Peptides against a protein of PDB entry 5VJI. Designs and how they scored, part 12

Target 1, 62 residues: chain A of PDB entry 5VJI
Amino acid sequence: NTLVVLHKSGLLEITLKTKELIRQNQATQAELDQLKEQTQMFIEATKSRAPQAWAKLQASLT

## One batch from the design tools (peptide; made by RFdiffusion4, then SolubleMPNN)

Design b1_p11_3_s1 (from b1_p11_3, 4 letters changed)
Fold by OpenDDE base, seed 1:
Structure b1_p11_3_s1 (fold): chain B 62 residues (1-62), chain A 11 residues (1-11)
Amino acid sequence: as target 1 above (62 residues)
Amino acid sequence: SELEKLKELLE
């Protein structure tokens, strides 16, 4: 059957590995986006010197 | 097995 052919050809393993790498890439991208947001909040906190801005940053780090 | 790995990816 098709699954047996895919397994023996190595294509199934490549497909599974590719899907796992895509998942990991998506997770890493989400972490990167969060870091970018936290960086922006830090910049805003340093600019405004307002307690509210620092509180917002602190909340994002929890 | 690869089948089990596939099942895990679909979860």
Scores: peptide ipSAE 0.089, ipTM 0.743, DockQ to the pose 0.059
Fold by OpenDDE base, seed 5:
Structure b1_p11_3_s1 (fold): chain B 62 residues (1-62), chain A 11 residues (1-11)
Amino acid sequence: as target 1 above (62 residues)
Amino acid sequence: SELEKLKELLE
């Protein structure tokens, strides 16, 4: 069947590996986005010197 | 196995 052919050809392994790499990339990107957001909130807090800005940053770190 | 890997991806 098709699955057996894909397995023996190596294409299935490549497909599965590719999907796994995409998943890992998405997870890493999410962590990066979170860090970027936290960094931006920190910058804004330092600029505004407003308690609410610091509270917003603190909430993001909890 | 590749089957197990596939199962993991579907979780």
Scores: peptide ipSAE 0.093, ipTM 0.746, DockQ to the pose 0.060
Fold by OpenDDE base, seed 3:
Structure b1_p11_3_s1 (fold): chain B 62 residues (1-62), chain A 11 residues (1-11)
Amino acid sequence: as target 1 above (62 residues)
Amino acid sequence: SELEKLKELLE
């Protein structure tokens, strides 16, 4: 049985852990990208001093 | 079990 061999060799555990780490990495990357976008909106708001830019930033923080 | 962990990853 292939599953039994994978389990006994330790490869199944490594595979499952790797998949979990990839999932966590993807989730963290998404949060990081969101933060980067919010940071950029903040920078643009400070540069333009336009109420519209601040409103855009505020909307993103909801 | 590792099988249950796999099921959790697929959720």
Scores: peptide ipSAE 0.090, ipTM 0.743, DockQ to the pose 0.058
Fold by OpenDDE base, seed 2:
Structure b1_p11_3_s1 (fold): chain B 62 residues (1-62), chain A 11 residues (1-11)
Amino acid sequence: as target 1 above (62 residues)
Amino acid sequence: SELEKLKELLE
């Protein structure tokens, strides 16, 4: 059957590894996006010098 | 096994 052929050819392993790498990449990208957002909040806090901006940053870090 | 890995990816 198709599954046996994919397994014997090595394509199944490659497919599974590729899907796992995509999943890991998505997780890392999400962390990076969060860091970018936190960085922006930090920049805004330094510009405004407003307690509310610092509170917003603090909330994002907790 | 590869089958188990596939099952985990589909979760």
Scores: peptide ipSAE 0.092, ipTM 0.746, DockQ to the pose 0.060

Design b1_p11_3_s2 (from b1_p11_3, 4 letters changed)
Fold by OpenDDE base, seed 1:
Structure b1_p11_3_s2 (fold): chain B 62 residues (1-62), chain A 11 residues (1-11)
Amino acid sequence: as target 1 above (62 residues)
Amino acid sequence: SELDKLQELLA
């Protein structure tokens, strides 16, 4: 069947690896987005000098 | 097996 052919040809392994890499990429991107957000909160805290901005940053670091 | 891994990824 098709699955057996894909397995023997190595294409199934490539497909599975690709899907896993996509998943890992998404996880890494999420971490990067979080860091970007935290960086922005830090910048805003330094600019505003408002305690609420620092509180927001502190909450994000928990 | 690769099939098991595929099923895991699809779950």
Scores: peptide ipSAE 0.066, ipTM 0.740, DockQ to the pose 0.061
Fold by OpenDDE base, seed 5:
Structure b1_p11_3_s2 (fold): chain B 62 residues (1-62), chain A 11 residues (1-11)
Amino acid sequence: as target 1 above (62 residues)
Amino acid sequence: SELDKLQELLA
């Protein structure tokens, strides 16, 4: 059947690995976005010099 | 197995 052919050809493994790589890429992108947000909060904290801005940054680092 | 993984994807 088609599943056996996909398995023997290696396409099934490639498909599953591709989906996993997409998932990993999404997770990495989320971490990158978080870092970007934290960086922005840091910039804003330095500009405002307000304790509230630093508290907001600190909360994001928990 | 790959079959098990495929079944998980389809679930």
Scores: peptide ipSAE 0.057, ipTM 0.726, DockQ to the pose 0.059
Fold by OpenDDE base, seed 3:
Structure b1_p11_3_s2 (fold): chain B 62 residues (1-62), chain A 11 residues (1-11)
Amino acid sequence: as target 1 above (62 residues)
Amino acid sequence: SELDKLQELLA
C-alpha cells in the first residue's frame, strides 16, 4: 500500500522530520518575537524613565 | 516505528 511505499522509500521519515522542523521553527520564531517585544519595552522604559514602563518590562521577563 | 510516529502526529 501507499504507506508501505512511503516508509520504504524514506519519504515518511522526511515528512515526519519536516513537520518537526516546522514545529521547532515556529517555536524559535515565537521566542524571537518575544525577544523583539521585550527589547522594545526596554527601549521605551529607558526613554520614558517611568516606573510603569519598567514594571511592564519586568512583568514580561518573569 | 515511523508509522507509530505518524499516528501520534495525527492524533
Scores: peptide ipSAE 0.060, ipTM 0.731, DockQ to the pose 0.057
Fold by OpenDDE base, seed 4:
Structure b1_p11_3_s2 (fold): chain B 62 residues (1-62), chain A 11 residues (1-11)
Amino acid sequence: as target 1 above (62 residues)
Amino acid sequence: SELDKLQELLA
């Protein structure tokens, strides 16, 4: 059947590995986006000097 | 196995 052919050809392994790499890439991208947001909050806190902005930054660093 | 890995990815 098709599954046996894909397994023997190595294409199934490549497909599964590709899907796993995509998943890992998405997780890493999410962490990067969070870091970017935290960086922006830091920039805003330094500009405004408002205690509210620093409180927001602190709350995000959980 | 590859089938087990596929099932894990779909879960």
Scores: peptide ipSAE 0.066, ipTM 0.740, DockQ to the pose 0.059

Design b1_p11_3_s3 (from b1_p11_3, 6 letters changed)
Fold by OpenDDE base, seed 2:
Structure b1_p11_3_s3 (fold): chain B 62 residues (1-62), chain A 11 residues (1-11)
Amino acid sequence: as target 1 above (62 residues)
Amino acid sequence: SELDELQALLA
C-alpha cells in the first residue's frame, strides 16, 4: 500500500522529520516573539520612566 | 482508507 511504499522509500521518515522541524520552528518563533514583546516593554519603560511600565516589564519576565 | 490512515499519522 501507499504507506508501505512511503516507508520503504524513506519519504515517510523525511515527512515525519519535516513535521517535527516545523513544530520546533513554531516553538522557537513563539519564544522570539515573546522576546520582542519584552524588548518593546523595556523600551517603553525607559522612555516613560513610569514605575508602572517597569512593573509591567517585570511581570512579563516571570 | 490508506490515505486516511496516513493523514491521521501526520496530523
Scores: peptide ipSAE 0.053, ipTM 0.688, DockQ to the pose 0.063
Fold by OpenDDE base, seed 4:
Structure b1_p11_3_s3 (fold): chain B 62 residues (1-62), chain A 11 residues (1-11)
Amino acid sequence: as target 1 above (62 residues)
Amino acid sequence: SELDELQALLA
């Protein structure tokens, strides 16, 4: 059947590996986006000197 | 079908 052909040709392995790499990439991107947001909150806190901005940053790090 | 099984595996 088609699945057997894909397996024997090596395409199934490549497909599954690609799927896993996409998943890992998405997870890493999410972590990167979170870090970017936290960095922005830090920048805003240092600029404003407002207690509210520092509280917001603190909440994001818990 | 075999195609359905493959799609389920890749989902």
Scores: peptide ipSAE 0.053, ipTM 0.690, DockQ to the pose 0.060
Fold by OpenDDE base, seed 1:
Structure b1_p11_3_s3 (fold): chain B 62 residues (1-62), chain A 11 residues (1-11)
Amino acid sequence: as target 1 above (62 residues)
Amino acid sequence: SELDELQALLA
């Protein structure tokens, strides 16, 4: 059957590995996006010098 | 079916 053919050809392993890599890529991208947001909040905090801005940044780092 | 099994693996 199709599953047996995929397994014997090696395509099943490649497919599953690709699926995992996509998942890891998505997780890494999410972390990168969070870092970008935190960086922006840091920049805004330095510009405003307002305690509220620093509090916002601190909350995002938890 | 075999197709159902493959789809389950890819889900």
Scores: peptide ipSAE 0.055, ipTM 0.691, DockQ to the pose 0.059
Fold by OpenDDE base, seed 3:
Structure b1_p11_3_s3 (fold): chain B 62 residues (1-62), chain A 11 residues (1-11)
Amino acid sequence: as target 1 above (62 residues)
Amino acid sequence: SELDELQALLA
C-alpha cells in the first residue's frame, strides 16, 4: 500500500507539514500585503487634504 | 484505492 509506505518512510508527515506551512505562509503573506496597502493609504492620506483619503484608510482598518 | 485516499488527504 502506497499510503502505508509513505507513512512509514515519514514522507507523508513531511508532505502534510509542507502543505500546512504553505497555507500559513500564504495567510501571513496576505496579512503582510494588507499592511503594505494600508501603509500606502496612510502615506497618501498624509499627502492629501481630501477627507476621502482618510476615509479610505479608515475603511481598510475596520 | 490507496491513491484515492492519499489524494483525499492532500486535497
Scores: peptide ipSAE 0.055, ipTM 0.696, DockQ to the pose 0.057

Design b1_p11_3_s4 (from b1_p11_3, 6 letters changed)
Fold by OpenDDE base, seed 2:
Structure b1_p11_3_s4 (fold): chain B 62 residues (1-62), chain A 11 residues (1-11)
Amino acid sequence: as target 1 above (62 residues)
Amino acid sequence: SELQQLQELLS
């Protein structure tokens, strides 16, 4: 059957590995986006020198 | 198993 052929050819493993890599890539991208947002809050905090901006940054790090 | 993993992929 099709599943047996896919398994024996190695295509099934490649397909499953590809999905896993996509998942990991998405997770890493989410972390990167979060870091970018935190970086922006840090920049704004340094520019404004306002305690509210620092509080916002602190809240994002919790 | 790969079958179980495939089932997860298709779900």
Scores: peptide ipSAE 0.077, ipTM 0.760, DockQ to the pose 0.063
Fold by OpenDDE base, seed 4:
Formats: C-alpha cells, sequence, structure tokens
Structure b1_p11_3_s4 (fold): chain B 62 residues (1-62), chain A 11 residues (1-11)
C-alpha cells in the first residue's frame, strides 16, 4: 500500500507540511502585494492632492 | 490524522 509506505517513511508528513508552508507563503505574499498597492495609492494621493485620489485610497482600506 | 489532512488538502 503506497499510502502506508509514505506514512511510515515520513514523506507524507513532509509533503503535507511543505504544501501548508506554500499556502502560508502565498497568503503572506498576497498581504504584501496589497500593502504595496495601498502604499502606492498613498504616495499618489499626497502628490496629486486631489480629492478623488484620497477617495480611492480610502476605498482600498477595507 | 495525516489521512484527514491529505483529504482536506485534496478537497
Amino acid sequence: as target 1 above (62 residues)
Amino acid sequence: SELQQLQELLS
């Protein structure tokens, strides 16, 4: 039985842990990308001083 | 269990 062999060898645990780490990495990357976008909108708002730019930033802060 | 975790991963 393949599953039994994978379990006893420890490879199944490593595989599951690796995939969980990949998932966490992807989630963290998404948060980082959102922060980068919000930072850019903040910079643009300060540069333009236009109400619509501040409104755009405010709408992004969900 | 590892089997349950595997099933969750595949869902």
Scores: peptide ipSAE 0.077, ipTM 0.760, DockQ to the pose 0.059
Fold by OpenDDE base, seed 5:
Structure b1_p11_3_s4 (fold): chain B 62 residues (1-62), chain A 11 residues (1-11)
Amino acid sequence: as target 1 above (62 residues)
Amino acid sequence: SELQQLQELLS
């Protein structure tokens, strides 16, 4: 059957691993986006020198 | 099992 063919050819393992890699890539991208946002908040905090901007940055780091 | 994993992939 199709499942047996996929398993024996190695394509099933590749397919499952690919899905997992996509999931991990998405998670890593989310972390990167968060870091970019935190960087922007840091830049804004340094520009404004306002306590509120620093508080906002601090809240994002918790 | 791989069958279950495949089913999860297709869902």
Scores: peptide ipSAE 0.072, ipTM 0.752, DockQ to the pose 0.063
Fold by OpenDDE base, seed 3:
Structure b1_p11_3_s4 (fold): chain B 62 residues (1-62), chain A 11 residues (1-11)
Amino acid sequence: as target 1 above (62 residues)
Amino acid sequence: SELQQLQELLS
């Protein structure tokens, strides 16, 4: 039985853990991308000093 | 179980 072999060898656990790590990596990447975007909005807000730019940044920080 | 998890992975 292939499944039994995979289970006993630990490969199944590795496969499942790999999927979870990929998921977590994707979530972390999304957070990083959001931070990058917020950083850009912050930079633009500081440059323009316009309340609209600050409002845009504030709206993103939800 | 790992089997259930695998089934979920393949779903």
Scores: peptide ipSAE 0.074, ipTM 0.758, DockQ to the pose 0.061

Design b1_p11_4_s1 (from b1_p11_4, 5 letters changed)
Fold by OpenDDE base, seed 5:
Structure b1_p11_4_s1 (fold): chain B 62 residues (1-62), chain A 11 residues (1-11)
Amino acid sequence: as target 1 above (62 residues)
Amino acid sequence: ELEELLKELEK
């Protein structure tokens, strides 16, 4: 079957490894996006000096 | 062991 052929050719391992790398990349990207958002909220808080902006930042860090 | 590795990668 296809699974056996993929295994013998080495493509199954490559496919599964690729899937794992994609998953890890997605997880890392999510963390990076969160940090970017928090950084933006910090920048906005410093610009506006509004208590609401600082409250928003604080809420994101909890 | 390859079989074990493949099982882990399937998760």
Scores: peptide ipSAE 0.060, ipTM 0.706, DockQ to the pose 0.073
Fold by OpenDDE base, seed 4:
Structure b1_p11_4_s1 (fold): chain B 62 residues (1-62), chain A 11 residues (1-11)
Amino acid sequence: as target 1 above (62 residues)
Amino acid sequence: ELEELLKELEK
């Protein structure tokens, strides 16, 4: 079957590695998006100078 | 099929 052919050709290992790399990329992208959001909250806190904006930022850093 | 196998592996 297809699985056996992939295994014998060595492409199964490449396929599985590709899957893992995609997963890792997605995880890294999620962390990057979180950092971007936190950065935006920081910028807004500096502009607003309101305690509420700083409290929101602090709550996100947990 | 290959496409079905790949979809299963991507889970």
Scores: peptide ipSAE 0.045, ipTM 0.669, DockQ to the pose 0.141
Fold by OpenDDE base, seed 2:
Structure b1_p11_4_s1 (fold): chain B 62 residues (1-62), chain A 11 residues (1-11)
Amino acid sequence: as target 1 above (62 residues)
Amino acid sequence: ELEELLKELEK
């Protein structure tokens, strides 16, 4: 079967490692997206000078 | 058995 062939060829390990790298990449991307959002909230807070905008930013950081 | 070890590493 496919599993046996992958195991014997060494490709199973590569496949599983690839899956792990994809998962790690997704986690890193999520952190990056959060940082981008926080950056945007910071920019908006500086532009508006409204305490509500700063409160929104603060809430995102807690 | 090797596959099981690899699966464990993927968690």
Scores: peptide ipSAE 0.063, ipTM 0.710, DockQ to the pose 0.073
Fold by OpenDDE base, seed 1:
Structure b1_p11_4_s1 (fold): chain B 62 residues (1-62), chain A 11 residues (1-11)
Amino acid sequence: as target 1 above (62 residues)
Amino acid sequence: ELEELLKELEK
């Protein structure tokens, strides 16, 4: 079957490693997206001078 | 089915 062929060719290990790298990449991207959102909240807090904007930012940093 | 198998092997 396909699994046996992949294993014997060495491509199964590459496939599994690739999937793991994709997962890690997605996790890192999620962290970056969170940082981007926090940065945007910071910018908005500085612009609005509204206490609620600072409260929103503070809540996001917990 | 192959994708399901690959998911299980990654665990």
Scores: peptide ipSAE 0.055, ipTM 0.698, DockQ to the pose 0.089

Design b1_p11_4_s2 (from b1_p11_4, 5 letters changed)
Fold by OpenDDE base, seed 3:
Structure b1_p11_4_s2 (fold): chain B 62 residues (1-62), chain A 11 residues (1-11)
Amino acid sequence: as target 1 above (62 residues)
Amino acid sequence: ELKELLEELKK
């Protein structure tokens, strides 16, 4: 069947590895986006010097 | 079968 052909050709392994890499990339991108947001909150806290901005940053660091 | 491939990809 098609699955056996894909397995023997190595394409199944490539497909599964690609799927896993996409999943890992998405997870890493989400972490990076969170870090970018936290960095922006830090920048805003330093600019405003407002206690509320520091409180917001602290709340994000959970 | 296509269904077998789909199940394999879900792992």
Scores: peptide ipSAE 0.070, ipTM 0.728, DockQ to the pose 0.083
Fold by OpenDDE base, seed 2:
Structure b1_p11_4_s2 (fold): chain B 62 residues (1-62), chain A 11 residues (1-11)
Amino acid sequence: as target 1 above (62 residues)
Amino acid sequence: ELKELLEELKK
């Protein structure tokens, strides 16, 4: 039984932990991507000085 | 059984 062998060897625990770390990394990456986008919107708002650009930034933060 | 284990890991 492959599952029994993986469990007894400790490889199952490592595999499951690896899966969880990948999931956490993906979540952190998504937050980072959102922050990058918000940073870009902030830069554009400061450059354009247009109220629409500030409104777009504000909408992204709410 | 291995196929089922792999499917469980994909969740």
Scores: peptide ipSAE 0.066, ipTM 0.718, DockQ to the pose 0.109
Fold by OpenDDE base, seed 1:
Structure b1_p11_4_s2 (fold): chain B 62 residues (1-62), chain A 11 residues (1-11)
Amino acid sequence: as target 1 above (62 residues)
Amino acid sequence: ELKELLEELKK
């Protein structure tokens, strides 16, 4: 059957590994996006000197 | 059996 052929050829393993790598890449990208947002909030807090901007940053670091 | 492959890809 097709599944057996895919398994024996190694293509199934490659497919499953690729799926896992995509998932990990997406997770890492989400972490990077969060860091970018936190960096932006930090920049804004330093510029505004407003207590609420620092509070917003602090809340994001939880 | 292709259905089984699809199920594995959904995990």
Scores: peptide ipSAE 0.075, ipTM 0.738, DockQ to the pose 0.094; fails the geometry check
Fold by OpenDDE base, seed 4:
Structure b1_p11_4_s2 (fold): chain B 62 residues (1-62), chain A 11 residues (1-11)
Amino acid sequence: as target 1 above (62 residues)
Amino acid sequence: ELKELLEELKK
């Protein structure tokens, strides 16, 4: 059985750990992308000086 | 099959 061979060789543990690290990396990347978007909204709010741009930024900070 | 196992791990 392939699963038994992978388990006995230690490769199953490495595979599962790799899967988990990929998942964590994806979650961290999503948080980073959100921060980048919020930063862009902040920059735009400072440039426009329009209350609407500040309201948009505030709505994103939830 | 190895292919089936790998697909299961991708979930």
Scores: peptide ipSAE 0.063, ipTM 0.709, DockQ to the pose 0.126

Design b1_p11_4_s3 (from b1_p11_4, 5 letters changed)
Fold by OpenDDE base, seed 3:
Structure b1_p11_4_s3 (fold): chain B 62 residues (1-62), chain A 11 residues (1-11)
Amino acid sequence: as target 1 above (62 residues)
Amino acid sequence: ELEKLLEELKK
């Protein structure tokens, strides 16, 4: 059947590995986006010098 | 069969 052919050709392994790499990439991108947001809050806190901005940053660092 | 492939991809 098709699954056996895909397995023997190595395409199944490539497909599953690609799926896993996409998943890992998405997770890493989410972490990177969170870090970017935290960095922006840090920049805003330094610019405003407002206690509220520092409190917002601190709340994000959980 | 295609169903088996789909189940593998869902793991």
Scores: peptide ipSAE 0.065, ipTM 0.713, DockQ to the pose 0.087
Fold by OpenDDE base, seed 1:
Structure b1_p11_4_s3 (fold): chain B 62 residues (1-62), chain A 11 residues (1-11)
Amino acid sequence: as target 1 above (62 residues)
Amino acid sequence: ELEKLLEELKK
């Protein structure tokens, strides 16, 4: 059957590995996006000197 | 069995 052919050809392993790499890439991208947001909040906190901006940053670091 | 593969890929 198709599954056996995919397995024996090595394409199944490649497909599953590709799926895992995509998942890991998405997770890493989410972490990067969070870091970017935290960086922006830090910049805004330094500019505004407003206590609420620092509080917002602190909350994001939990 | 292709359907099983597709199901696993959806996870």
Scores: peptide ipSAE 0.063, ipTM 0.710, DockQ to the pose 0.103
Fold by OpenDDE base, seed 4:
Structure b1_p11_4_s3 (fold): chain B 62 residues (1-62), chain A 11 residues (1-11)
Amino acid sequence: as target 1 above (62 residues)
Amino acid sequence: ELEKLLEELKK
């Protein structure tokens, strides 16, 4: 059985840990992308000086 | 089966 072989060799633990690290990396990347988007909205708000752009930024900060 | 195990790991 492949699962038994992976477990006995220690590779199952490494595989599961790798899976978890990939998941955590994806979550961190999503947070980073959100921050980048919020930063862009901030830049646009400062450039436009329009209340609507500031309202859009404020709505994103929830 | 290895393929089934790999599919479970992808979840």
Scores: peptide ipSAE 0.058, ipTM 0.692, DockQ to the pose 0.125
Fold by OpenDDE base, seed 2:
Structure b1_p11_4_s3 (fold): chain B 62 residues (1-62), chain A 11 residues (1-11)
Amino acid sequence: as target 1 above (62 residues)
Amino acid sequence: ELEKLLEELKK
């Protein structure tokens, strides 16, 4: 039984931990991507000085 | 058995 072998060898724990680390990394990457997008909207708002650009930024932060 | 394990790892 492959599951039994993986469990006894400790590889199952490592595999499950690796899966969890990948999930956490994906969540952190999503937050980073959101921050990058918000940063870009802030830059555009400062350049355009248009109230619509500031409204777009504000909507992204709420 | 292995297929079930792989399915659990995909969650």
Scores: peptide ipSAE 0.062, ipTM 0.703, DockQ to the pose 0.111

Design b1_p11_4_s4 (from b1_p11_4, 7 letters changed)
Fold by OpenDDE base, seed 3:
Structure b1_p11_4_s4 (fold): chain B 62 residues (1-62), chain A 11 residues (1-11)
Amino acid sequence: as target 1 above (62 residues)
Amino acid sequence: ELEELLKKLQQ
């Protein structure tokens, strides 16, 4: 059957590993995007000196 | 079965 051929060829393992790497990459990218947003809010807070920009940053760190 | 593999790939 096709599953046995995929398993014996190593393609099943590669497919499952590739899927897991894609999932991990997506999770890491989401964390990185969140950190970039928080960094931008920090930069804006330092530039504006506005208490509201610091409050926005603080709310993002919860 | 191939169908079971496809289900595992969709999760």
Scores: peptide ipSAE 0.084, ipTM 0.726, DockQ to the pose 0.097
Fold by OpenDDE base, seed 1:
Structure b1_p11_4_s4 (fold): chain B 62 residues (1-62), chain A 11 residues (1-11)
Amino acid sequence: as target 1 above (62 residues)
Amino acid sequence: ELEELLKKLQQ
Protein backbone atom coordinates (compact mmCIF):
# COMPACT_ATOMS: atom_id res chain seq x y z
CA ASN B 1 0.00 0.00 0.00
CA THR B 2 1.55 3.33 -1.13
CA LEU B 3 0.11 5.22 1.86
CA VAL B 4 1.82 2.79 4.28
CA VAL B 5 5.14 3.28 2.45
CA LEU B 6 4.73 7.10 2.59
CA HIS B 7 3.91 6.91 6.30
CA LYS B 8 6.83 4.61 7.18
CA SER B 9 9.31 6.68 5.14
CA GLY B 10 8.30 9.90 6.98
CA LEU B 11 7.28 11.53 3.67
CA LEU B 12 3.61 11.68 4.72
CA GLU B 13 4.50 13.66 7.86
CA ILE B 14 6.71 16.02 5.82
CA THR B 15 3.92 16.50 3.26
CA LEU B 16 1.28 17.27 5.90
CA LYS B 17 3.67 19.58 7.78
CA THR B 18 4.57 21.38 4.54
CA LYS B 19 0.87 21.94 3.80
CA GLU B 20 0.35 23.37 7.31
CA LEU B 21 3.42 25.65 6.95
CA ILE B 22 2.08 26.94 3.61
CA ARG B 23 -1.28 27.69 5.27
CA GLN B 24 0.43 29.50 8.18
CA ASN B 25 2.62 31.45 5.75
CA GLN B 26 -0.48 32.56 3.80
CA ALA B 27 -2.21 33.68 7.03
CA THR B 28 0.89 35.63 8.16
CA GLN B 29 1.20 37.21 4.71
CA ALA B 30 -2.44 38.36 4.87
CA GLU B 31 -1.78 39.97 8.29
CA LEU B 32 1.30 41.71 6.86
CA ASP B 33 -0.68 42.96 3.86
CA GLN B 34 -3.36 44.34 6.20
CA LEU B 35 -0.67 46.10 8.26
CA LYS B 36 0.83 47.58 5.07
CA GLU B 37 -2.60 48.90 4.06
CA GLN B 38 -3.20 50.38 7.54
CA THR B 39 0.25 52.02 7.37
CA GLN B 40 -0.61 53.53 3.97
CA MET B 41 -3.94 54.88 5.31
CA PHE B 42 -2.03 56.40 8.26
CA ILE B 43 0.43 58.12 5.90
CA GLU B 44 -2.46 59.43 3.77
CA ALA B 45 -4.33 60.69 6.85
CA THR B 46 -1.24 62.61 8.03
CA LYS B 47 -0.66 64.13 4.55
CA SER B 48 -4.23 65.08 3.61
CA ARG B 49 -5.35 66.42 7.02
CA ALA B 50 -8.80 65.41 5.74
CA PRO B 51 -11.27 64.11 8.39
CA GLN B 52 -12.44 61.39 5.98
CA ALA B 53 -8.91 59.92 5.76
CA TRP B 54 -8.78 59.62 9.57
CA ALA B 55 -12.26 58.07 9.55
CA LYS B 56 -11.07 55.51 6.95
CA LEU B 57 -8.04 54.65 9.10
CA GLN B 58 -10.20 54.30 12.23
CA ALA B 59 -12.59 51.97 10.39
CA SER B 60 -9.64 49.75 9.33
CA LEU B 61 -8.48 49.32 12.95
CA THR B 62 -11.77 47.79 14.16
CA GLU A 1 -6.91 5.42 0.91
CA LEU A 2 -4.27 7.26 -1.17
CA GLU A 3 -7.01 8.96 -3.25
CA GLU A 4 -8.57 10.47 -0.10
CA LEU A 5 -5.15 11.74 0.99
CA LEU A 6 -4.52 13.30 -2.43
CA LYS A 7 -7.96 14.93 -2.30
CA LYS A 8 -7.16 16.38 1.16
CA LEU A 9 -3.81 17.70 -0.13
CA GLN A 10 -5.53 19.48 -3.04
CA GLN A 11 -7.82 21.37 -0.60
Scores: peptide ipSAE 0.075, ipTM 0.724, DockQ to the pose 0.112
Fold by OpenDDE base, seed 4:
Structure b1_p11_4_s4 (fold): chain B 62 residues (1-62), chain A 11 residues (1-11)
Amino acid sequence: as target 1 above (62 residues)
Amino acid sequence: ELEELLKKLQQ
């Protein structure tokens, strides 16, 4: 049975751990992308000096 | 089954 061979060789554990690390990397990348967007909104708010740009930034921090 | 494991890995 291929599953038994994968389990006994340790390759099943490595495969499952690799999948979990990919999932965690994707979650961390999404958080990083959100922070980049918030940083861009902050830069735009400082440049425009418009109350509307500050309101947009404030809404994104909720 | 190996097929069930492969399906779980594709999700």
Scores: peptide ipSAE 0.074, ipTM 0.721, DockQ to the pose 0.118
Fold by OpenDDE base, seed 2:
Structure b1_p11_4_s4 (fold): chain B 62 residues (1-62), chain A 11 residues (1-11)
Amino acid sequence: as target 1 above (62 residues)
Amino acid sequence: ELEELLKKLQQ
């Protein structure tokens, strides 16, 4: 039974842990991408001084 | 059992 061999060798645990690490990495990457977007909106708000650019930044933080 | 494991790995 292949599953029994994978379990006894520890490869099943490594495979499941690798999948969980990939999922956590994807979640952290999404948070990082959101922070990059918010940073860009902040830079644009400071450059334009337009109330609309500040309103767009504020809406992204709520 | 192996097919269910493979299905879980594809999610």
Scores: peptide ipSAE 0.079, ipTM 0.729, DockQ to the pose 0.110

